# Designs tried in a protein design run: peptides against a protein of PDB entry 5B16. Part 62

Target 1, 136 residues: chain A of PDB entry 5B16
Amino acid sequence: TPSRINHNERLEFLGDAVVEFLTSVHLYYLFPSLEEGGLATYRTAIVQNQHLAMLAKKLELDRFMLYAHGPDLCRESDLRHAMANCFEALIGAVYLEGSLEEAKQLFGRLLFNDPDLREVWLNYPLHPLQLQEPNT
Target 2, 136 residues: chain A of PDB entry 5B16 as posed
Amino acid sequence: TPSRINHNERLEFLGDAVVEFLTSVHLYYLFPSLEEGGLATYRTAIVQNQHLAMLAKKLELDRFMLYAHGPDLCRESDLRHAMANCFQALIGAVYLEGSLEEAKQLFGRLLFNDPDLREVWLNYPLHPLQLQEPNT

## One batch from the design tools (peptide; made by RFdiffusion4, then SolubleMPNN)

Design b2_p18_4_s3 (from b2_p18_4, 10 letters changed)
Fold by OpenDDE base, seed 5:
Structure b2_p18_4_s3 (fold): chain B 136 residues (1-136), chain A 18 residues (1-18)
Amino acid sequence: as target 1 above (136 residues)
Amino acid sequence: MEINEELLKKVIEKLQSL
C-alpha cells in the first residue's frame, strides 16, 4: 500500500484538477464576453494558494495543521501552502468518495458567504462532460 | 501577471454585478 503521504499527494493532485475544472466551467458561463486571458486570470485568482488557504481556514484546517505539524509551519507562508494543499486533498477526497456534485457544492459554499452570490455561482448549466463523469 | 487579493476582489465584484 502507498504511504499516507503519497496517498495524500495523490488526492491533492486530483483535487487540484477538480477545483481547476469547476472554476473554469463556472467562469466560462458567468463571463461569456471575457476573453481567454481574462478567464485564466480570474481562475488563477480563485484557485491560488492564498485563496485556497483562506477557504481551508473556514474549515479550520489551520488548527488541524498547527496541531499536526506546528513545528514545521512556523512561517505563515508555509502554513498557507500546507493549508492550500490540504484543501485540495480534501476536495479530491470528496470527489473520489462522494461525487463531483458534492465537491462543487462544498467548494461553492466556501467561495461565498453571501447566499445570493453563492446561488449565482452554483446555478449555471453543467458542462455536458460533467454529466458523463462517473462520480457526478 | 501578478495574482493577488485585488484580482480576487475584482472577480467577486464582477460576480456581484451579474
Scores: peptide ipSAE 0.215, ipTM 0.810, DockQ to the pose 0.023
Fold by OpenDDE base, seed 4:
Structure b2_p18_4_s3 (fold): chain B 136 residues (1-136), chain A 18 residues (1-18)
Amino acid sequence: as target 1 above (136 residues)
Amino acid sequence: MEINEELLKKVIEKLQSL
């Protein structure tokens, strides 16, 4: 329905910002000597649609998308785009209904299968704005 | 946008060095 599409697009919009922000903050603290261009390059690699689609696949969103919209997603590129968008919408929803911390934890968990890398990513100092956001 | 797997690998390697 048009209303559902609009809602998902709005959540995607929010989720895109959350993913971008979390990625930026963590990279900023993890790589204090890396120049802006390098930080931007790393961020692009992490948040680009194909990577987000890979993260979405860990949640089996591909199976969900094929079940719900299979006939419209016959192209692999279209499926990846849809998965990335759905992933962003999911992160947006987690932030909206939960907290930035919950979004951070989910995103970090999916970014790294290695627990040690995950811990390094998640346990670096948070931006003051992240610390100021109340957890619900 | 196509993913640059080598770039992602570099990011992971950098993280591993921390």
Scores: peptide ipSAE 0.186, ipTM 0.805, DockQ to the pose 0.023
Fold by OpenDDE base, seed 3:
Formats: structure tokens, C-alpha cells, sequence
Structure b2_p18_4_s3 (fold): chain B 136 residues (1-136), chain A 18 residues (1-18)
């Protein structure tokens, strides 16, 4: 059995892919006339570590980090990086134990404080296969 | 990467225009 550290790293690996995928899919559909360079730029802005850390704050992961690792997180950059990693692991766990839909819902709810924008992001029509769990 | 607040605002503004 893998150590807890290895398990968290594996979840982080998975969550990174899920966040990247969900962001890509939604941007693709929401901006049908935007060129690839623009899509990539928007994706980078959404999934960069500092932004994910901001989303993690909404879940009060900063309080958890300070409680568990306070002495090791003297630098703000270290805290942000750790929070981003933890956020990815969380999304990975939600996907693994739940579904892509549940990961989508959680991520979307955190992305926007404005309920109208949240609704647009979460409910914009997507191809059914894009939200379907893989068969293999 | 260091977050670009202006870029993030642009994304939000574009989303608001939908």
C-alpha cells in the first residue's frame, strides 16, 4: 500500500488533469469564436497555482494548512503552492470517489461568486460524452 | 506563475458578456 504522501501526490496528479480538462471544455463551448491562443490564455489564468489557492481559501484550506504545517509555511508563496496542490488533490478525490459531474459542480461553484455567472458556467450545454465516466 | 490580476479580470468580463 502506498504511503499517505504518495497517495496525496497521486490524487494531486489526477486532480490537476480534471481541473485542466473541465476548464478546457467549458472555455471551448463558452467561447466558440475564440482562437486557440485565447483559449489557452484564459485556461492558464484560471488554473494557475495562485488562482487555485484563492479557490482553496473559499474552502478554508488555508486554516487547515496553517494548523497542520504552519512552521513550514513561512513564505506566502509556499502556502499558496501547498494550497493549490491540496485543492487539486481534493478535486481528484471528488472525481475518484464521486463523479466528473460532482467535480464539475464543486469547481464551478468556487469559480464564481456571482450566481448568474455560476449558472452560465455550470449549465451551458456540453456534449454528453464529455461528462461521461470513462469505460476503461 | 505569478497571477495576472488584469488577465483574470478580462476572463471574468468576457464571461459576464455571455
Amino acid sequence: as target 1 above (136 residues)
Amino acid sequence: MEINEELLKKVIEKLQSL
Scores: peptide ipSAE 0.204, ipTM 0.811, DockQ to the pose 0.023
Fold by OpenDDE base, seed 1:
Structure b2_p18_4_s3 (fold): chain B 136 residues (1-136), chain A 18 residues (1-18)
Amino acid sequence: as target 1 above (136 residues)
Amino acid sequence: MEINEELLKKVIEKLQSL
């Protein structure tokens, strides 16, 4: 078994891909007339560290980070980066132990506080194969 | 590239327009 550090980095790697994939798919369907450059720009805005750190704060990861690594995270930018990485690792873990659907649901719930907008994001038509994705 | 919070808000606004 890999060390905890290596495992977290691996989960982060996986979660980064999951977050990017989910975002890409949703944007692709939600904006059928938007060119690639626009889609990429919107994706970057959604998945950038600053935003993921905000989502992580909703999960109170800031409190956890300060408890576990406070002295090493003196700068706000360092804390945000760590929170974003931890958030990716969590999404990776949800995908790994649950399913892509569960990762989608968690990510979508955090993305939007507005329930109507959340509903549009989560339930907009996606690729048919994603509807058939089995639980892990 | 680094994208600011204003661009994120634009994305949200676009989503709201759907």
Scores: peptide ipSAE 0.238, ipTM 0.826, DockQ to the pose 0.023

Design b2_p18_4_s4 (from b2_p18_4, 9 letters changed)
Fold by OpenDDE base, seed 4:
Structure b2_p18_4_s4 (fold): chain B 136 residues (1-136), chain A 18 residues (1-18)
Amino acid sequence: as target 1 above (136 residues)
Amino acid sequence: MEINEELLQKVLEKLQSL
């Protein structure tokens, strides 16, 4: 199990970077007049553990975590932290085994319940290379 | 792509509410 734990931690490390990157890029393009401090504040709000845990709950990762690790997660704060880590690992795995686009789509779908807002977030132009090869 | 200003404002409000 030590090897599996290490693998999950590595995926979490990668997923953290992917979530941070996607959030940064989208905010940068969506808010061209927002200063760096504002961009950083919005990024923090999006990627903070509390928010990622809420996104994880949409995937019912709380039920998964309690099933697999219930005895170790007796506090709600511990569960939220574990859910956030698990969410990052999931995004990392999607990026690793799939693509940045697939990670973006999954993340964006969870960020917004409103389909119009989701479309704005997901479809606003990003890097030119990403525009040239959508869905890859 | 151009962003609808109303939708942009809604995104901003959502982000601010986090």
Scores: peptide ipSAE 0.060, ipTM 0.694, DockQ to the pose 0.027
Fold by OpenDDE base, seed 1:
Structure b2_p18_4_s4 (fold): chain B 136 residues (1-136), chain A 18 residues (1-18)
Amino acid sequence: as target 1 above (136 residues)
Amino acid sequence: MEINEELLQKVLEKLQSL
């Protein structure tokens, strides 16, 4: 099996794609009149490292990062980057071991604290193929 | 490109308007 470092990087790679895909699909349906440039801008805002780091903080990844790598993460920007990467890896792991639906649910729960907005995001019509995605 | 926090808030506000 790959080293833990390689495995985490692979999960990060997968999670990055999952986060981007989920965001793209939801934005596509939520904003039917928005042009591609606007959709891309909104997506970038949602999936940028700074935002993902904020979501990671909700999972207390900052505490974990400081415990495991505190001396290497002295700068706030380094910590945010590491947290964002770790968050992507977690989403990748959820997708890998669970399903796209589970990844969607986790991501949506973290995106919005407002339960009404969360429900709109999570339950908005998606591509029909996503409704058929089996659990792993 | 890096998007600032203000733009993120605008996106969230747009979502809230739905």
Scores: peptide ipSAE 0.190, ipTM 0.803, DockQ to the pose 0.023
Fold by OpenDDE base, seed 2:
Structure b2_p18_4_s4 (fold): chain B 136 residues (1-136), chain A 18 residues (1-18)
Amino acid sequence: as target 1 above (136 residues)
Amino acid sequence: MEINEELLQKVLEKLQSL
């Protein structure tokens, strides 16, 4: 329905901001000696549609998109863009209905397959609740 | 978890691969 479409677009808007914010914050804290240009470059790489689509694929959103919107997604570039938007909407929804922490955890889990690297990423900055947990 | 420069470098390398 049109209302659902509008809702998804609003979620995309929110999710885009959340993804960019989380990315920015983590880069900023993890790499205090990295210049702004480097921070911006890596942020762009992380949040670009192609990469977000790859993350979306880990959640098998491609299958979902083809099921729901197959006729409109004949080209790979169209599918990639749609998947990126869908991923943003998902993050937006997680933030909206859950928390920023939950969005952070989901994003980090998808961003890094290596558990050690994932934990490094997720620990910066340390959330107050994480400070209450034993070091690993 | 102990975070050292090696792990940070590996994170950076992963990001550079994107």
Scores: peptide ipSAE 0.457, ipTM 0.884, DockQ to the pose 0.027; fails the geometry check
Fold by OpenDDE base, seed 5:
Structure b2_p18_4_s4 (fold): chain B 136 residues (1-136), chain A 18 residues (1-18)
Amino acid sequence: as target 1 above (136 residues)
Amino acid sequence: MEINEELLQKVLEKLQSL
């Protein structure tokens, strides 16, 4: 069996793709007049480590990280990076063990505290490829 | 391309304008 670290890194890999995909789809529909470069810029801004770390903090992953790895995370930048990775792994796990829909809902709920904005983000048509994913 | 908190806020503001 793979080590727990390797497994977590694999989940992070998967979660990174899921976050990228969901963000891409939503931005694509939300900004129909925005060129590819702009879409890519917006996506990067949303999925950057600093932002994912903030989302992770909403799940109290900072407390978890400090509890489990405090001595190794003395710098704030190190903590942010670790939290972002952990967040990706969590999304990957949600997708793997649950569904893409569950991952979408979790991600969307964290992106916006305002329920109205959350609904705007979440209530766009699903991409055809999402409908054909096995874990939707 | 520089990605920072300011850019994130700009994106979020645009999302809020929808």
Scores: peptide ipSAE 0.218, ipTM 0.812, DockQ to the pose 0.023

Design b2_p18_5_s1 (from b2_p18_5, 6 letters changed)
Fold by OpenDDE base, seed 2:
Structure b2_p18_5_s1 (fold): chain B 136 residues (1-136), chain A 18 residues (1-18)
Amino acid sequence: as target 1 above (136 residues)
Amino acid sequence: DDEEFLKKMIEYAKKFFS
């Protein structure tokens, strides 16, 4: 369902790419023996709107959205979609104005509540882009 | 305004970074 609220679609576009990239890279390294189909399946599950909406919920973006766009969020599905889009925009913004590392940190912290799993995700491996751009 | 939205997102994100 298309969102009826005003949002930064350009940031969402960028954030979507960042989320896709981070997810892809981490899955690639975390599951070295998993075939492409499995990697793609996991990626889809991680980056789908309903999951991103759940991550957004952890950040209480619903409160932000309701404050800014409450009257336009008439259905739960609209809220979930808006939450997912807002999450993408947030990641895009963090990447754009901060760094890929910050985006990774934020995303990873939300993906895992387990400290051990989070540690693996956040600290291994180094992203190729960061290897080429150490200041990122 | 896209720029204003960006600013809000960054400000919001700061709450979650130490």
Scores: peptide ipSAE 0.190, ipTM 0.782, DockQ to the pose 0.098
Fold by OpenDDE base, seed 1:
Structure b2_p18_5_s1 (fold): chain B 136 residues (1-136), chain A 18 residues (1-18)
Amino acid sequence: as target 1 above (136 residues)
Amino acid sequence: DDEEFLKKMIEYAKKFFS
């Protein structure tokens, strides 16, 4: 329905910001000697549609997406873009219904399969705003 | 733990995007 589509787009908007924020904060602390240009480059690589689509595939979002929207996703590039959008919407929903910490956990767990890298990513110093996130 | 987490997220996704 149109209302469902609008809701998803709003969540995509929110989720995009959450993904960008989490990525920026972590990169900032993980690479203290990296210049802004480098930070921006790595952020782009992490949050680009192709990568987010791969994360979405880990959650098997493609299976129900193709069932519901197959005719509109006949092109591989369209599917990839839709998958990325759905991932953003999911992150937005997790943030909205849960917390920024939960969104961080979801994102981080999907980003890294290596336990050492995952540990570093998930447990690096939090931005002050993350410490002040709402309880609800 | 990781598998359980993913299962939960998948179920949430199914509910949300269905």
Scores: peptide ipSAE 0.241, ipTM 0.833, DockQ to the pose 0.691
Fold by OpenDDE base, seed 4:
Structure b2_p18_5_s1 (fold): chain B 136 residues (1-136), chain A 18 residues (1-18)
Amino acid sequence: as target 1 above (136 residues)
Amino acid sequence: DDEEFLKKMIEYAKKFFS
């Protein structure tokens, strides 16, 4: 329905910000010696539609998309964009209905199959200010 | 584990996007 689509678009907006935030923060800790340009490049690679679509594939979102919107997704490029958007919406929904932590878990678990990378990503050091204000 | 978590998220996605 149009209202459902609008809701998804709003969630995509939110999810995009959440993905961007999580990626930025975690890359900062994953690559402590990497300059801003490298961090930005890496972030772009992680959050680009093609990659997000791959993450969506792990959740089998393509099956849902083809079922619900198949006629509008005849092209692979259209499907990839739709899947990326849906993934963002899902992240947004998880953040909204759950927590940033849950969104982080979802995103991190899909990003990394390597246990070591996942460990660093999901359990990065807290900022000193966070240590001072643990309730935030 | 990862499999159980992903399964849960897939189920959530089904509800959300269906």
Scores: peptide ipSAE 0.344, ipTM 0.874, DockQ to the pose 0.688; fails the geometry check
Fold by OpenDDE base, seed 5:
Structure b2_p18_5_s1 (fold): chain B 136 residues (1-136), chain A 18 residues (1-18)
Amino acid sequence: as target 1 above (136 residues)
Amino acid sequence: DDEEFLKKMIEYAKKFFS
């Protein structure tokens, strides 16, 4: 329905911000000597539609949308975009209904299969400004 | 456990997108 689509678009908007934030923060800490341009390039690679669609596939999100919108998603590029959008919406929903920590866990666990890399990613702080300049 | 985690997330997705 149009209302559901609009609602998902709002969640996608929120999820996009969450994914960007989590990626930015963790890249910042993981690569302390990498300049802004390199960080931005790395972030782009992580959050691009093709990659997010791959993460969505791990959750089998394609099974849901193909059932509902199969005829509209006959092209691979269209499916990738839809999968990426749905993944963002899911992240947004998890953040909204749960917490940033839960969104981080979802995103991080899907990003890395390597336990060591996953642990490094998940153990970095999500609120660096609060750490640097705590409210008094 | 990754398998259990994925199951939970898939179930969440089912509720959200179904």
Scores: peptide ipSAE 0.278, ipTM 0.851, DockQ to the pose 0.683

Design b2_p18_5_s2 (from b2_p18_5, 5 letters changed)
Fold by OpenDDE base, seed 2:
Structure b2_p18_5_s2 (fold): chain B 136 residues (1-136), chain A 18 residues (1-18)
Amino acid sequence: as target 1 above (136 residues)
Amino acid sequence: DDEELLEKFKEYAKKFFS
């Protein structure tokens, strides 16, 4: 329905910000000597549609995309873009219905296959407000 | 564990997008 589509677009908007934020914070602390340009380049690599689509595939979002949109997503590039957007919408929904912490956990689990790297991702320094408001 | 977490979010995705 049009309402559902609009809702997903709104969630995508929110989720994009969450993904960008989590990625930015992680990179900031992980690479303390890296200049802004390098941080931005690294972030772009992490959050680009192709990468987010791969993360979406781990959640089998492609099954939902093909079911819902079918012929509209016959082109691989279109599917990739849709999956990336869907992933962002999911992150947005997790943030709204859960917390930033849950979004971080989801994103971290999907980003890294190596448990050690996941731990590094999940254990970056938290903002003071996050410590004060753990459910934020 | 990590696998349980993944399954949790797979189920969430299913509910949200179904």
Scores: peptide ipSAE 0.244, ipTM 0.807, DockQ to the pose 0.740
Fold by OpenDDE base, seed 1:
Structure b2_p18_5_s2 (fold): chain B 136 residues (1-136), chain A 18 residues (1-18)
Amino acid sequence: as target 1 above (136 residues)
Amino acid sequence: DDEELLEKFKEYAKKFFS
């Protein structure tokens, strides 16, 4: 329905911000000697549609989307874009229904298969704002 | 654990997008 579409787009908006925030904070701490340009480039690589679509694939979001929206996703690029948006919406929903911490956990779990790298991501110092967020 | 966490978020996906 139109209302659900609008709601999903709102979640995408929120999720995009959450993904950007988490990525920025973690890159800032993980690469203390990397200049802004490098940080921005790295962030772009992490949050680009192609990558987010891959993360969405790990959650099998394509199965839901093809069932509901298959005819509208006939092009690979359309599917990739939709998958990325769906992933953002999910992150937004997790943030709303759960917490920023849970969103971080989801994002980190999908970003890294290597447990050591995941551990670094998940347990690096939190941004001061994040420390003040409820249920984080 | 790790797998349980993944399943939890798959359930989130199901809740919001199925």
Scores: peptide ipSAE 0.257, ipTM 0.817, DockQ to the pose 0.751
Fold by OpenDDE base, seed 5:
Structure b2_p18_5_s2 (fold): chain B 136 residues (1-136), chain A 18 residues (1-18)
Amino acid sequence: as target 1 above (136 residues)
Amino acid sequence: DDEELLEKFKEYAKKFFS
């Protein structure tokens, strides 16, 4: 429905910011000697639609989309874009209904298959804005 | 554990997008 689409677009807007923020903070700490241009390039690679769509597939979001919008998502590029958007909306919803910490947990779990890398991601120093969240 | 966490968010996704 138009209302649901609009609601998801708002959540996508929020989730986009959360994904960008979490990525930026962790890249900043993980690569202390990397210049701004390198950090930005790395961030772009992490948050590009193709990558976010891959993360969304780990949550099997494609099954929901194909069920609801299969005829409209015949092209791979269209599905990829929709998957990325829905992933952002999900992150936004997790942040809104839960916490930034939970959003970080979800994002980190999907980003890394290696548990040691996950631990580094999850336990690196929190940004001041993350410390201000009530459930962190 | 990691699998339990993933399942938790899969369930969340199901509720959100269903």
Scores: peptide ipSAE 0.236, ipTM 0.806, DockQ to the pose 0.703
Fold by OpenDDE base, seed 3:
Formats: C-alpha cells, structure tokens, sequence
Structure b2_p18_5_s2 (fold): chain B 136 residues (1-136), chain A 18 residues (1-18)
C-alpha cells in the first residue's frame, strides 16, 4: 500500500542516519590519527549498499525478500538495493521501538566477528556532553 | 545470547516487512 511504502521510506531515512552515526563514532575512536578524508572513505565503504546487503544476508533477509517480493526483483542489483534499504529500515525500526543502544548492539554484532573489535565498538568512549548528561 | 538475539531480529524483520 502507499502508506506502507511511505512508512518504509521514512524508516530508511531514519535508519540511514543511525547507521551513519554509529559508523562515524566507531571509526572516530578506532582510528584516532586518521584524517577526515580517510574516515569518510571508510565510512562510505561500510555503509554502501553492497556491504549493507551482506549484513542483511546474515539476518537471512534474502530468503525472505525473494519469498515475499521475488517477482519485483528482476536483477541482482535490484536485490542488493532492496536488501540494503530493508536493512536500513530495520535499524530505524529498532531505534524507534527499542533504543540507540539496541541498534548499536545489532549493528556491531553483524559488523564484527572479532571479540576485541566488537568490544571496542560496544564500549566506545562517550562524548563529554554525554558523560555530563548520561540520561538524555 | 548472540544467536538468540539474531533470531529475534530475524523474526521481527519477517513480521515487519511481510
């Protein structure tokens, strides 16, 4: 329905921002000596449709997408795009229904198999303003 | 449990996007 399509697009919009933010924060602390251009390049690589589609596959969204919407997915590129959008919408929904923390945990679990890297992701330092206002 | 968490989100995704 048009309403459902609009809802998904809105969730994609929100989820894109959440993914972008979480990725930015992680990269900022993981690479303290890397210049902005390098940080931006790595961020782009992490959040590009190809990679997000791979993360979506870890949730087995491909099987669901093909089952539910196969006739609308005529090309591999269409599937990747749909998978990436679906992943963004999911992250957006998790943020809304749960929390940023829950979104971070889900995203981190999918991004990192290495326990040390995951630990850094899950426990990255908070901004001074967050330390001052931890409940906001 | 990580696997339980993933299953939770898989089920949520299926319900949401069905």
Amino acid sequence: as target 1 above (136 residues)
Amino acid sequence: DDEELLEKFKEYAKKFFS
Scores: peptide ipSAE 0.263, ipTM 0.821, DockQ to the pose 0.646

Design b2_p18_5_s3 (from b2_p18_5, 7 letters changed)
Fold by OpenDDE base, seed 2:
Structure b2_p18_5_s3 (fold): chain B 136 residues (1-136), chain A 18 residues (1-18)
Amino acid sequence: as target 1 above (136 residues)
Amino acid sequence: EDEEFLRRFIEYAKEFFS
């Protein structure tokens, strides 16, 4: 059986793809006239470690990381990176054991504290493949 | 935490949302 570390890294790998995919899809529909360079710029801002770490903090993953890996996290930058990785693993787990829809909802709720902005983000149309396979 | 960059982006996007 794979180690817990290997499993977490695999979940992180999956979650990274899910976060990037969800971000890409929403940006694509939100900005129909924005060129690729602009879309890529905003995607980078959303999925970078610093931002994902902020999202992770909303789930109190900082407390979790300090509890589980405190001795290895001597600097804030190390904590941010670890939190981002943990967040990706969480999203990966939600997708794997739940659905893409559940991952989308969780991610969207964390992206915005403002309910109105959250609604805009989440109410844009999904790709037909997501509509056809909401549980994948 | 700072979501202002996203706020600006989404506010711009809202003009296209109907």
Scores: peptide ipSAE 0.093, ipTM 0.730, DockQ to the pose 0.027
Fold by OpenDDE base, seed 5:
Structure b2_p18_5_s3 (fold): chain B 136 residues (1-136), chain A 18 residues (1-18)
Amino acid sequence: as target 1 above (136 residues)
Amino acid sequence: EDEEFLRRFIEYAKEFFS
């Protein structure tokens, strides 16, 4: 059986893919006239560690990280990196034990504090194949 | 930076989304 460390790293691996996928899909359909370079730029901005760490802070993962790894996270940059990894692992776990839809909902809720913007992001029409993904 | 730009675009897109 894998160690706890391996388990968390595996979840992080999965979560990274889920976050990137969700971001890509939503950007693709939300901005149909935006070229690939622009889409990629926005995706990078959304999924980069600095941003994911900010999302993690909304979940108060900073408190958790400082509690569990305080001495090793004395530098803010180290904390941000750890928080981003933890966030990815969380999304991975949500997807694994729940569904892509649940991961989508959680991620979307964190992306925007404005409920109107959140609703647009979460409910913008997607291709039928993407709509069926939550069922798997 | 890019996040704020994205937000503005989403706000614009909202006008065409029901």
Scores: peptide ipSAE 0.108, ipTM 0.738, DockQ to the pose 0.026
Fold by OpenDDE base, seed 4:
Structure b2_p18_5_s3 (fold): chain B 136 residues (1-136), chain A 18 residues (1-18)
Amino acid sequence: as target 1 above (136 residues)
Amino acid sequence: EDEEFLRRFIEYAKEFFS
């Protein structure tokens, strides 16, 4: 596997964790009375490939993927999976090169087109350690 | 894009924080 592909896969690995972590934290604070099963259900809905692919489409990653990897993405399911992976890699890169805060902001902006919902999602408090992370 | 699945949930939650 070429170095770029390997690097991208590593970023996907990191990004997957970041997306799941951010989702978990925000759901936890946003819904203090929701049981674990409910939290897990909504987390799954948010982080599953189908949803991440939709978020990726907001960044026009579909056009990017078709340009860069079109011959390998003839099936819609393959494209969707690739977009989800690419989205994870992007979030991983933002976290790696920037901060968790920047990843949070980007993810939140993409999660909701409705600014009111976006503000609700982003305005809930994070754990103190998460607040400190961007400055470490 | 379809964000309605989260919209309904968050709007319900807002009732407890408003």
Scores: peptide ipSAE 0.091, ipTM 0.723, DockQ to the pose 0.025
Fold by OpenDDE base, seed 1:
Structure b2_p18_5_s3 (fold): chain B 136 residues (1-136), chain A 18 residues (1-18)
Amino acid sequence: as target 1 above (136 residues)
Amino acid sequence: EDEEFLRRFIEYAKEFFS
C-alpha cells in the first residue's frame, strides 16, 4: 500500500522534529550551565537511531517489524534503522492525534525505567509557555 | 542498561542543583 508507506514517512518526518524538540527543550533547562556543544552531543546520543531503536524495543516493535517487514530486515543495522523510524512515526502520530504533552509523557516514560530519573526529566521546570501547551 | 548514559547525566544535574 503506497499510501500507507507515504503516510508513515510523513509521520516519521513529524516525529523526528518532535523528538528533537522535546529533547532540546529538556536538556536546555535541565542543564543551564552546559555549553552548546555539550547540549548537542547529548541530544545526538538521545535521538540517534541506536537509542531510538532501544526505546522502540520497549514497545515490542521489533516483533512487529519482523512480522511485517522480515524480508527487508536481514541485517541488525537495518532492523535498528527501521525500528527508529517506526518509533519516530509513532511519536509523530501521538503528537498529531493527541498533543505535544502526550508525546512528551510517552517519550519520557520510555527514556527512563527509573522512576526518580523519569520524574526529574518529565517535571523539571520548563518555560511557562511550554507548560501551558496542554491548555491550548 | 540503555538509560545508563542518561542516568549519569541526570545524577550530575541533581547534585548540581541541590
Scores: peptide ipSAE 0.098, ipTM 0.734, DockQ to the pose 0.025

